Peptides against a protein of PDB entry 1MQS. Designs and how they scored, part 76

Target 1, 223 residues: chain A of PDB entry 1MQS
Amino acid sequence: ILKMLFLNKDLNNNDNITTITDDIFNQQEIIWKVLILDIKSTATISSVLRVNDLLKAGITVHSLIKQDRSPLPDVPAIYFVSPTKENIDIIVNDLKSDKYSEFYINFTSSLPRNLLEDLAQQVSITGKSDKIKQVYDQYLDFIVTEPELFSLEISNAYLTLNDPKTTEEEITGLCANIADGLFNTVLTINSIPIIRAAKGGPAEIIAEKLGTKLRDFVINTNS

## One batch from the design tools (peptide; made by RFdiffusion4, then SolubleMPNN)

Design b2_p17_4_s4 (from b2_p17_4, 11 letters changed)
Fold by OpenDDE base, seed 4:
Structure b2_p17_4_s4 (fold): chain B 223 residues (1-223), chain A 17 residues (1-17)
Amino acid sequence: as target 1 above (223 residues)
Amino acid sequence: PVIKDLTKELKELIKKY
């Protein structure tokens, strides 16, 4: 994974990821890149890399491939996604749209021959093959980190959120506070979160707020 | 992780179309 973030350059250090990123960050000019993920690859990256590791690797922003992404035509993009027809179509569409300056494509598993041919055909039609700098397929050992339970220690949060007498404004305020707490937690643990929330309730509101905060933080830190 | 570089192969395939 770390190799991918450095455009598949050989890293000769047997040191911890943090040490490697620190050394590289200090020794080389950082190339800022966008990281495009899917759900599976997000889980993988979140298990092995910290937010600071991504930053030190020059990842200015990371997004899901299926999400609407702002064009960054002057920024190279690293795709780390499953080898699916859907993802290939999206990548090609991004290529057509000149969303990024360069495309470094890393598939999370083996790319079937038929999909490689499909990718080639579609790219051929675009006439923008020169923007594709790398295509790798990767056989990842799925690293699953055990989840840790933590508390924000917000007094009576459950009661407040579930009390029918609580106003919408109070709920919104509490959700904002929770989102702030989660945001701070994310920064403290320096881990990329996968946000899971129940639909149709305060949890969804919190998730949205947290997502926004994370995005804003990345934008403000790297712009 | 086992990584395969498919860049060259892709470029060659693109030329065929």
Scores: peptide ipSAE 0.615, ipTM 0.949, DockQ to the pose 0.351
Fold by OpenDDE base, seed 5:
Structure b2_p17_4_s4 (fold): chain B 223 residues (1-223), chain A 17 residues (1-17)
Amino acid sequence: as target 1 above (223 residues)
Amino acid sequence: PVIKDLTKELKELIKKY
């Protein structure tokens, strides 16, 4: 997230958020930016960052993507939004209207190929592709609720996993989705955890799947 | 990497249209 707020520049990740923001604030000229969010990303940002952190990162204003926003043609914008057709259309409309000087687009999760192509097609029509400086896929599908506690916010996951009417196939599928979310979270935190799970239930299935994903990742990155 | 830079890919696609 901090990397995104600093236009995806390489940050030395070994320091606490406060130390990173303080160091950057003290050493570099602050580039003032607008942060555009959706409901999901707002929850994510709010769980991880304080208002003061945003200010220190040079965020002068933050707004929801669906809100009416005043043009700031001399100010760069950071979008941190879900990869949806609706959000893409809004971004393109903002581009058409010259709402901001530069566009730094960060999708919260994987951008499907079809939506990438749609974005490309729409941008091509505008003739303003030069204003799009970055497009990133962030894979942030988690909310930090407490220190060392986070949620994937998968709707009805607990109910589904504990409903006796749920089929084994459905459980397996959901566990796979949860494991994928956890995997993305782990990679985002940039730390390989020790996995602990209760035995004999969905948690064990998830832990096994996650463990496999992490092992495969480590092998592939060290290769 | 979880964070993927799609900028180049997007720019290339734009050129095709």
Scores: peptide ipSAE 0.616, ipTM 0.950, DockQ to the pose 0.621
Fold by OpenDDE base, seed 1:
Structure b2_p17_4_s4 (fold): chain B 223 residues (1-223), chain A 17 residues (1-17)
Amino acid sequence: as target 1 above (223 residues)
Amino acid sequence: PVIKDLTKELKELIKKY
């Protein structure tokens, strides 16, 4: 999240959020930005960051994407929203309206190819592609509900995994997605968990996949 | 990497339209 707030610049991850924000705030000229959120991303941001952290990161104001927002044509905007057609249409409309000076778009999860193409097509029509500075996806697939409790907020995961009509391929795919989300969570909190899962079910599959991802990551980072 | 940069890909797609 902090990386996003600092326009995805390489940050030294070795320090606490407060230390990072303080150091950046004190040493560099703050680029003031608008943060555009949706309901899901608002929950995510609120669970991880304090209001003061946002200010220190140069966020002057944050708003919901569906809210009526005043134009700030001289201010760059960070979008942190779900990869939906609706959100893409709103972003493009904001672009058309010159609502902000620059657009840094961060999708909360994976952007489907069809939506990427749709975004590209719509932006091409505007002639304002130069204002789009960044597009990222898969930023945060989890919500912190408690200090030590996280949710991936995957709709109907339990039902899908327990439905006898669900194919093995679908189960495998969903388990992979869950493992990816958990992996991202682990990286975000910078703490390697002890993985515990019930045997003989999807949880075991997920645990195995997550374990593999973590091992691979550790090996690759220490190499 | 968990986070994927799509900027270049988007820009290339825009050029095609």
Scores: peptide ipSAE 0.622, ipTM 0.953, DockQ to the pose 0.524
Fold by OpenDDE base, seed 3:
Structure b2_p17_4_s4 (fold): chain B 223 residues (1-223), chain A 17 residues (1-17)
Amino acid sequence: as target 1 above (223 residues)
Amino acid sequence: PVIKDLTKELKELIKKY
């Protein structure tokens, strides 16, 4: 979800994970955006994010897709909605009316082929395909498939890790705190996990720290 | 990956219409 709010920059790069991470680290300016939701996605967002998190992610305003929304032609929009014919028609109508400057469309579940073709056909008629910057699907499917996903409730972790003004020491410190939280969680569930992390970024640092803690713990408990 | 990027596919379909 956070990736979505930051326009999925890491997903658009075909480069290695290190390059993707560097691009995020170099993001100096918060892009202010409008977030368009439906009832289902509203529930999801509310369960995962705090109101203040949306603001920190650059969301100036959020609205329901079926509500009357004021035009903001100079502001990019993030749609996070169900893949339905109705929602597609509304998005296309918003495109026709130049309601926003750019369109980042994220469907909550898999977009059927017939609806993808319908979207393509309608957009082709408008001649405004250039305004559609991204189309993704299966965000909620991803969330649902990981029901054991949890948050350590560390505020602003993403922003801190990706702020170019953050020092290496601060990053290392935050990674250590995250690793500590994960370690405590592992002990609570009483199961040694398989650790998977992207290479070349903060996730690798966290994984290494966590691995060390777990190894040390196992050695000490077996002694 | 569970999340799919359909951007390229959409753009290609648009060109066909």
Scores: peptide ipSAE 0.622, ipTM 0.948, DockQ to the pose 0.369

Design b2_p17_5_s1 (from b2_p17_5, 10 letters changed)
Fold by OpenDDE base, seed 3:
Structure b2_p17_5_s1 (fold): chain B 223 residues (1-223), chain A 17 residues (1-17)
Amino acid sequence: as target 1 above (223 residues)
Amino acid sequence: SKAAYEAFLSKYKSIYF
């Protein structure tokens, strides 16, 4: 998250948040930016950062993407939002209206190819592609409740997995989604986990799917 | 349009991939 707030520049990951923000604040000229969020990403950021951390990172103001926001044409904007058609359309509209000076777009999870193509097409039509400086998949689709605990915030996951009326296809689909979320979390932590799961249920299915994803990733990274 | 599309794609990056 801090890397994103500093325009995805390399930061020394061995320091705590306070040390990183203090060092940057004292050594470099602060670039003031606007942070644009949605409901989901607001929860993500709020779970990890304090208000003072945002200020030290150069965030002058933060707003919801769906809110009526005042133009700040001389200020760069960081978008950190869900990869949805609605959010893409709003970003493009903001671009058309020259709402900000520069656009740094970060999605909370992987942007599907169809939406990437849609975004590219719409931006090309505006003729203002130069204002878009970055487009990133951040894989930050989770909430940190405490330093050693996190949540994927999937609605009714427990009920769905334990309802006898739920179909096998629905269970398999949900397990796949959970495995994807866990995979993204593992990549963010940048450490290979030991996976433990109860046998004979959905937890085992999730563990197997996650294990496969991690193995495939390691193989591809070493090649 | 193709050039603009390719230029845009060059700005797209996954932080982990």
Scores: peptide ipSAE 0.094, ipTM 0.745, DockQ to the pose 0.585
Fold by OpenDDE base, seed 4:
Structure b2_p17_5_s1 (fold): chain B 223 residues (1-223), chain A 17 residues (1-17)
Amino acid sequence: as target 1 above (223 residues)
Amino acid sequence: SKAAYEAFLSKYKSIYF
C-alpha cells in the first residue's frame, strides 16, 4: 500500500510503517497527492494506515470516487478502486474534466481484459492518455485486522455457506469470490501457501478454486 | 487512434506480472 502511495516506487524493505514514511520523508521531497477510494478500498486502507501515515505519504486529501470532488488540476491523483465499469467511467470522466494533473490508477484486484480494453478505448478518445501515468493491478482486496491476520470482509460468509436455504449457485459464487480474495492475498504475501481445507464442503470448493488460480498464475508467469 | 490505444495498454502493469 505504501508503495502505491509513493507512486509504486521501490521502497526500502522495512516492516515498520513509521520508519518507512520517515525515511522517505527525510530523503525525498513530498509530492502532494489526492487519494480516490471506493467503499471497499477505504476499508483496506483504513485497516493498515492511519491518517498520519497518509499525510506522511503525501496524501493531502482522500475522497470517495462517487463523491462530488472539487477539481485540483495541479495535483496528481492516486486512484485505488475496485475494477468495475462504474469506476472506469468515473475515472474517464475525471480525466475529461481535467480534474487532476496526473492519474495513477490502481485497481484493488485484477482488471478484466474487457474492462481494460474499455478503459483504454475511452482514454484514447479523450486524447489525454498522457495524463495517465500508471495503471496497476495491486491485488489488495483484503483487510488487515491484526498482525498476521487478514479478512476478505465478506459479510455473512459463514452464515451464507452454512444456511440450508442457500442455493448451490449462491454457494459457488461466494466460493469463487473467496478464492479470488485469497488469491490476491497470496500474491501480496509472495509465498506459495500450503492449502488445507475440510473435505466435503465449501472449504474444499474454495481450496480447489484457489489451487487452480495459483497453478494458472505460476504457469502464466513462468511462461 | 489504434496507436493511442496500444500506447495506453502498454502502461498497464501488474505488480506481480
Scores: peptide ipSAE 0.135, ipTM 0.780, DockQ to the pose 0.652
Fold by OpenDDE base, seed 5:
Structure b2_p17_5_s1 (fold): chain B 223 residues (1-223), chain A 17 residues (1-17)
Amino acid sequence: as target 1 above (223 residues)
Amino acid sequence: SKAAYEAFLSKYKSIYF
């Protein structure tokens, strides 16, 4: 998250957010930026950072992507939003209107290929692609509830998985979503876990999906 | 343009991939 707020520059690995922000703040001229969030990413950021942390990271203003925002044509913007068609369209509209000087786009999870192509196409049509400096998948779609506990904030997940009225398709779909969230969390922690799951239920499905994702990742990273 | 489209796609990166 901090790396994103510093425009994805390399940061020293420190466990203390305050130390990182203080070091950067003291060593470099602060670049003031606008942070654009959605509801989901707001929860993510709020679970990890305080307002003072944002300020130290050079975030002078933070706003929701769907709210009316005043143009700041001389200020760079960091978008940290869900990879949705709606958010893409808003970003493109902001680009068209020259709402900010530069656009650093960060998606909370992997942007589907179709949406990436859509974004690229729309941006290309605007003729302002040069203003888009970065487009990143950040894999930050979880809530940190405490130092060693997190939540995917999936509503009624337990009920859905344990309700006998839930269809197999619904279960498998939900399990896929859970696996995606877990995958993102694992990548963020930068440690490959040993997965343990009960057999014969949703936990096994999730474990299998997650395991597949992790294996694929390892293969792709080492190739 | 096609070139602009491709150029944009080249900017897409993942933190982990």
Scores: peptide ipSAE 0.118, ipTM 0.763, DockQ to the pose 0.654
Fold by OpenDDE base, seed 1:
Structure b2_p17_5_s1 (fold): chain B 223 residues (1-223), chain A 17 residues (1-17)
Amino acid sequence: as target 1 above (223 residues)
Amino acid sequence: SKAAYEAFLSKYKSIYF
């Protein structure tokens, strides 16, 4: 998250958030930015950062993407939002209206290819593609509740997985989504987990899917 | 334009991939 707030520059500091932000804030001229969030990403940010941390990272103001935001044509904007068609359309509209000087777009999870192409197409039509400085998949789609506990914030996951009326397809789909969230979390933590799951249920399915994803990732990064 | 489209795509990155 901090890396994103510093425009995805490499941060060579392995210290805690406070030390990193203090050092950067005190040693160099801060680039003031606007942070644009949605409801989900707001929860993510709030779970790990304090308001003071945002200030130290150069965030002047943060707003919801769906809010009526005043134009700040001389200020760069960081978008950290869900990869949805709606958010893409809003970003493009903001671009068309010259709402900000620069656009650093970060999606909370992987942007599907079709949406990426849609975004690219719309941006190209505006003639203002030069204002788009970055487009990143951040894989930050989770909530940290405690140092050793997090949540994917999937509504009614337990009910869906345990309802006898739920179809196999629905279960499989949900398990895949959960596995994706866990995968993103693992990547963010940068530590390979030991997976513990109960046998004979959805937990096992999720564990298997996650294991496969992790193995594939390791193989692909080492090839 | 095609060029603008391709230029935009070149800006797409994953933090981990």
Scores: peptide ipSAE 0.096, ipTM 0.748, DockQ to the pose 0.667

Design b2_p17_5_s2 (from b2_p17_5, 9 letters changed)
Fold by OpenDDE base, seed 3:
Structure b2_p17_5_s2 (fold): chain B 223 residues (1-223), chain A 17 residues (1-17)
Amino acid sequence: as target 1 above (223 residues)
Amino acid sequence: MKERYEEFLSKYKSLYF
């Protein structure tokens, strides 16, 4: 998260958040930025960072993407939002209106290819691609509840998975979402877990999906 | 994290140009 707030620059310090922000604040001129969030990413950020941390990272204002926002044409913006068509449309609209000077686009999870293409297509119409400085999949789609505990914040997951009336399609979809969340978490931690799951239930489905995602990722990063 | 900027630019260029 901090890396993102510093425009995805490499942060050499393995220290705590405070030390990192203090060191950067002391060593470099702070670049003031606007942080654009959605409801989900707001929860993610708030679970890890304090308001003071955002300020130290140069975030002067943070707002919801769907909220009416005043133009700041001389201020760079960091978008940290869910990879949805709606959010893409809003970002492009902000681009069209020259709402900010630069656009650093970060998605909470992997942006599907079709949406990336849609983004590119819409931006091509504007002719303002030069203002888009970054596009990242951050894989930060979880909430830290405790130092060693996180939540994917999927509503009614237990109920859905245990309701006999739930369709196979619904279960499969939910398991995919859970696997995606776990995948994002693993990538954030930067360690490959040992996956163990009970056989014959949703846990196995999730484990298989997660395993596949991890294998695919490892293959793609090593090629 | 995964950088997607080059992929984006590649697609953009193919459309713009």
Scores: peptide ipSAE 0.370, ipTM 0.889, DockQ to the pose 0.067
Fold by OpenDDE base, seed 2:
Structure b2_p17_5_s2 (fold): chain B 223 residues (1-223), chain A 17 residues (1-17)
Amino acid sequence: as target 1 above (223 residues)
Amino acid sequence: MKERYEEFLSKYKSLYF
């Protein structure tokens, strides 16, 4: 998250958040930025950072993407939002409106290719691609509850997976979402886990999906 | 994290030109 707030520059990962923010605040020229969030990413950031941390990262204003926001044409914006068509449309609209000087786009999880193409298509119409400085998949779609515990914040996941009235399609969809969240977490901690799951249930489905995602990632990173 | 900017630009260029 901090790396993102500093425009995805390399940070010394051995320091605690306070040390990192203090060092950057004291040693580097602060670039003041606007932070654009959605409901999910707000929860993610709030679980890890304090308001003062945002300030130290050069965040002068933070707002929800769906809220009416005043134009700040001379201020760069960091978007940290879910990879949805709606958010893409809003970003492009903000671009069209010259709402900010620069656009640093960060998605909470992997942006599907079709949506990336949609983004490119819409931006091509505007002719303002030069204002888009970054596009990142951050894989930060979880909430940290304590140093060694996280939550995907999927409402009623246990109930849904164990309700006999839940359809196979619903289970499959939920398992995919869980696997995506776990994948994001694994990438964030930069450690490949040993996956153990009970057989014959949703846990196995999740494990298989996660395993596939991890294998695909390893293959793609080594090519 | 994964940078997608080059992929984005490649697609953009293919559409813009």
Scores: peptide ipSAE 0.378, ipTM 0.893, DockQ to the pose 0.067
Fold by OpenDDE base, seed 5:
Structure b2_p17_5_s2 (fold): chain B 223 residues (1-223), chain A 17 residues (1-17)
Amino acid sequence: as target 1 above (223 residues)
Amino acid sequence: MKERYEEFLSKYKSLYF
């Protein structure tokens, strides 16, 4: 998250948040920027950062993407939002209106190829691609509840998976969502886990899906 | 994190050529 707030520059993440922000604050000129969030990413940010941390990272204002926001044409904006068509449309609209000077786009999870293409198509119409400085998948679609505990914030997952009335399609869909969340978490930790799961249930399905995602990612990043 | 800018730019450019 801090890396994103510093425009995805390499940071030494061995230090705590305070040390990192203090060091940067003292050593470098602060670039003041706006942080644009959605409901989900707001929860993510709030779970790990305090207002003072944002300030030290040069965030002057944070706002919801769906809210009416005042134009700040001389201020760069960091978007940290879910990879949805709606958010893409809003970003492009903000681009069209010159709402900010520069656009640093970060998605909470992987942007599907079709949406990336949609973004490119819409931006092509505006002729303002030069204002888009970054496009990143951050894989930060989870809530940190404690230093060694996180939540995917999937409501009633256990109940759904164990309800006899739940259909196979619903189970498969939920398992896919869980696997996506775990995938994001693994990428954030930057360590490939050994996956072990009980056989014959949802855990196996999730493990298989996660394993596939990780393998695909490793192959694609090494090529 | 994964940078997608080059992929984005590639698609962007392909729309003009």
Scores: peptide ipSAE 0.381, ipTM 0.891, DockQ to the pose 0.066
Fold by OpenDDE base, seed 1:
Structure b2_p17_5_s2 (fold): chain B 223 residues (1-223), chain A 17 residues (1-17)
Amino acid sequence: as target 1 above (223 residues)
Amino acid sequence: MKERYEEFLSKYKSLYF
């Protein structure tokens, strides 16, 4: 998260949040930025950072992407939002209106290829691609509840998986969603987990899906 | 994290030119 707030520059990972923000604040001129969030990413950020941490990272203003926002044409903006068509449309609209000086686009999870193409297509119409400085998949789609505990914030997951009325399609869909969340978490902590799952149930499905995602990622990164 | 900027630019250029 801090790396994203510092425009995805390399940070020394051995220091706590306070030390990192203090050191940067003291050693470098702070680049003041606007942080644009959605509901989901707001929860993610709030679970990890305090308001003072945001300020020390150079975030002068933060707002929801769907809210009416005043133009700040001389201020760079960091978008940290879900990879949805709606959010892309809003970003492009902000680009068209010259709402900010620069656009650093970060998605909470992987942006599908079709949506990336849509973004490119819409930006091509504007002729303002030079204002888009970054596009990242951050894989930050979870809530940190405690230093050693996280949540995917999936409502009624246990109930859905154990309800005999739940269809196979619904179970498969939920398992895929859980696997995606776990995948994002694994990438964020930069540690390959040993996965153990009970056999013959949703846990096994999730483990298999997660394993596939991790394998695919490793193959794509090493190629 | 994964950078997607080059992929974005590649697609953008293919559409713009």
Scores: peptide ipSAE 0.380, ipTM 0.891, DockQ to the pose 0.066

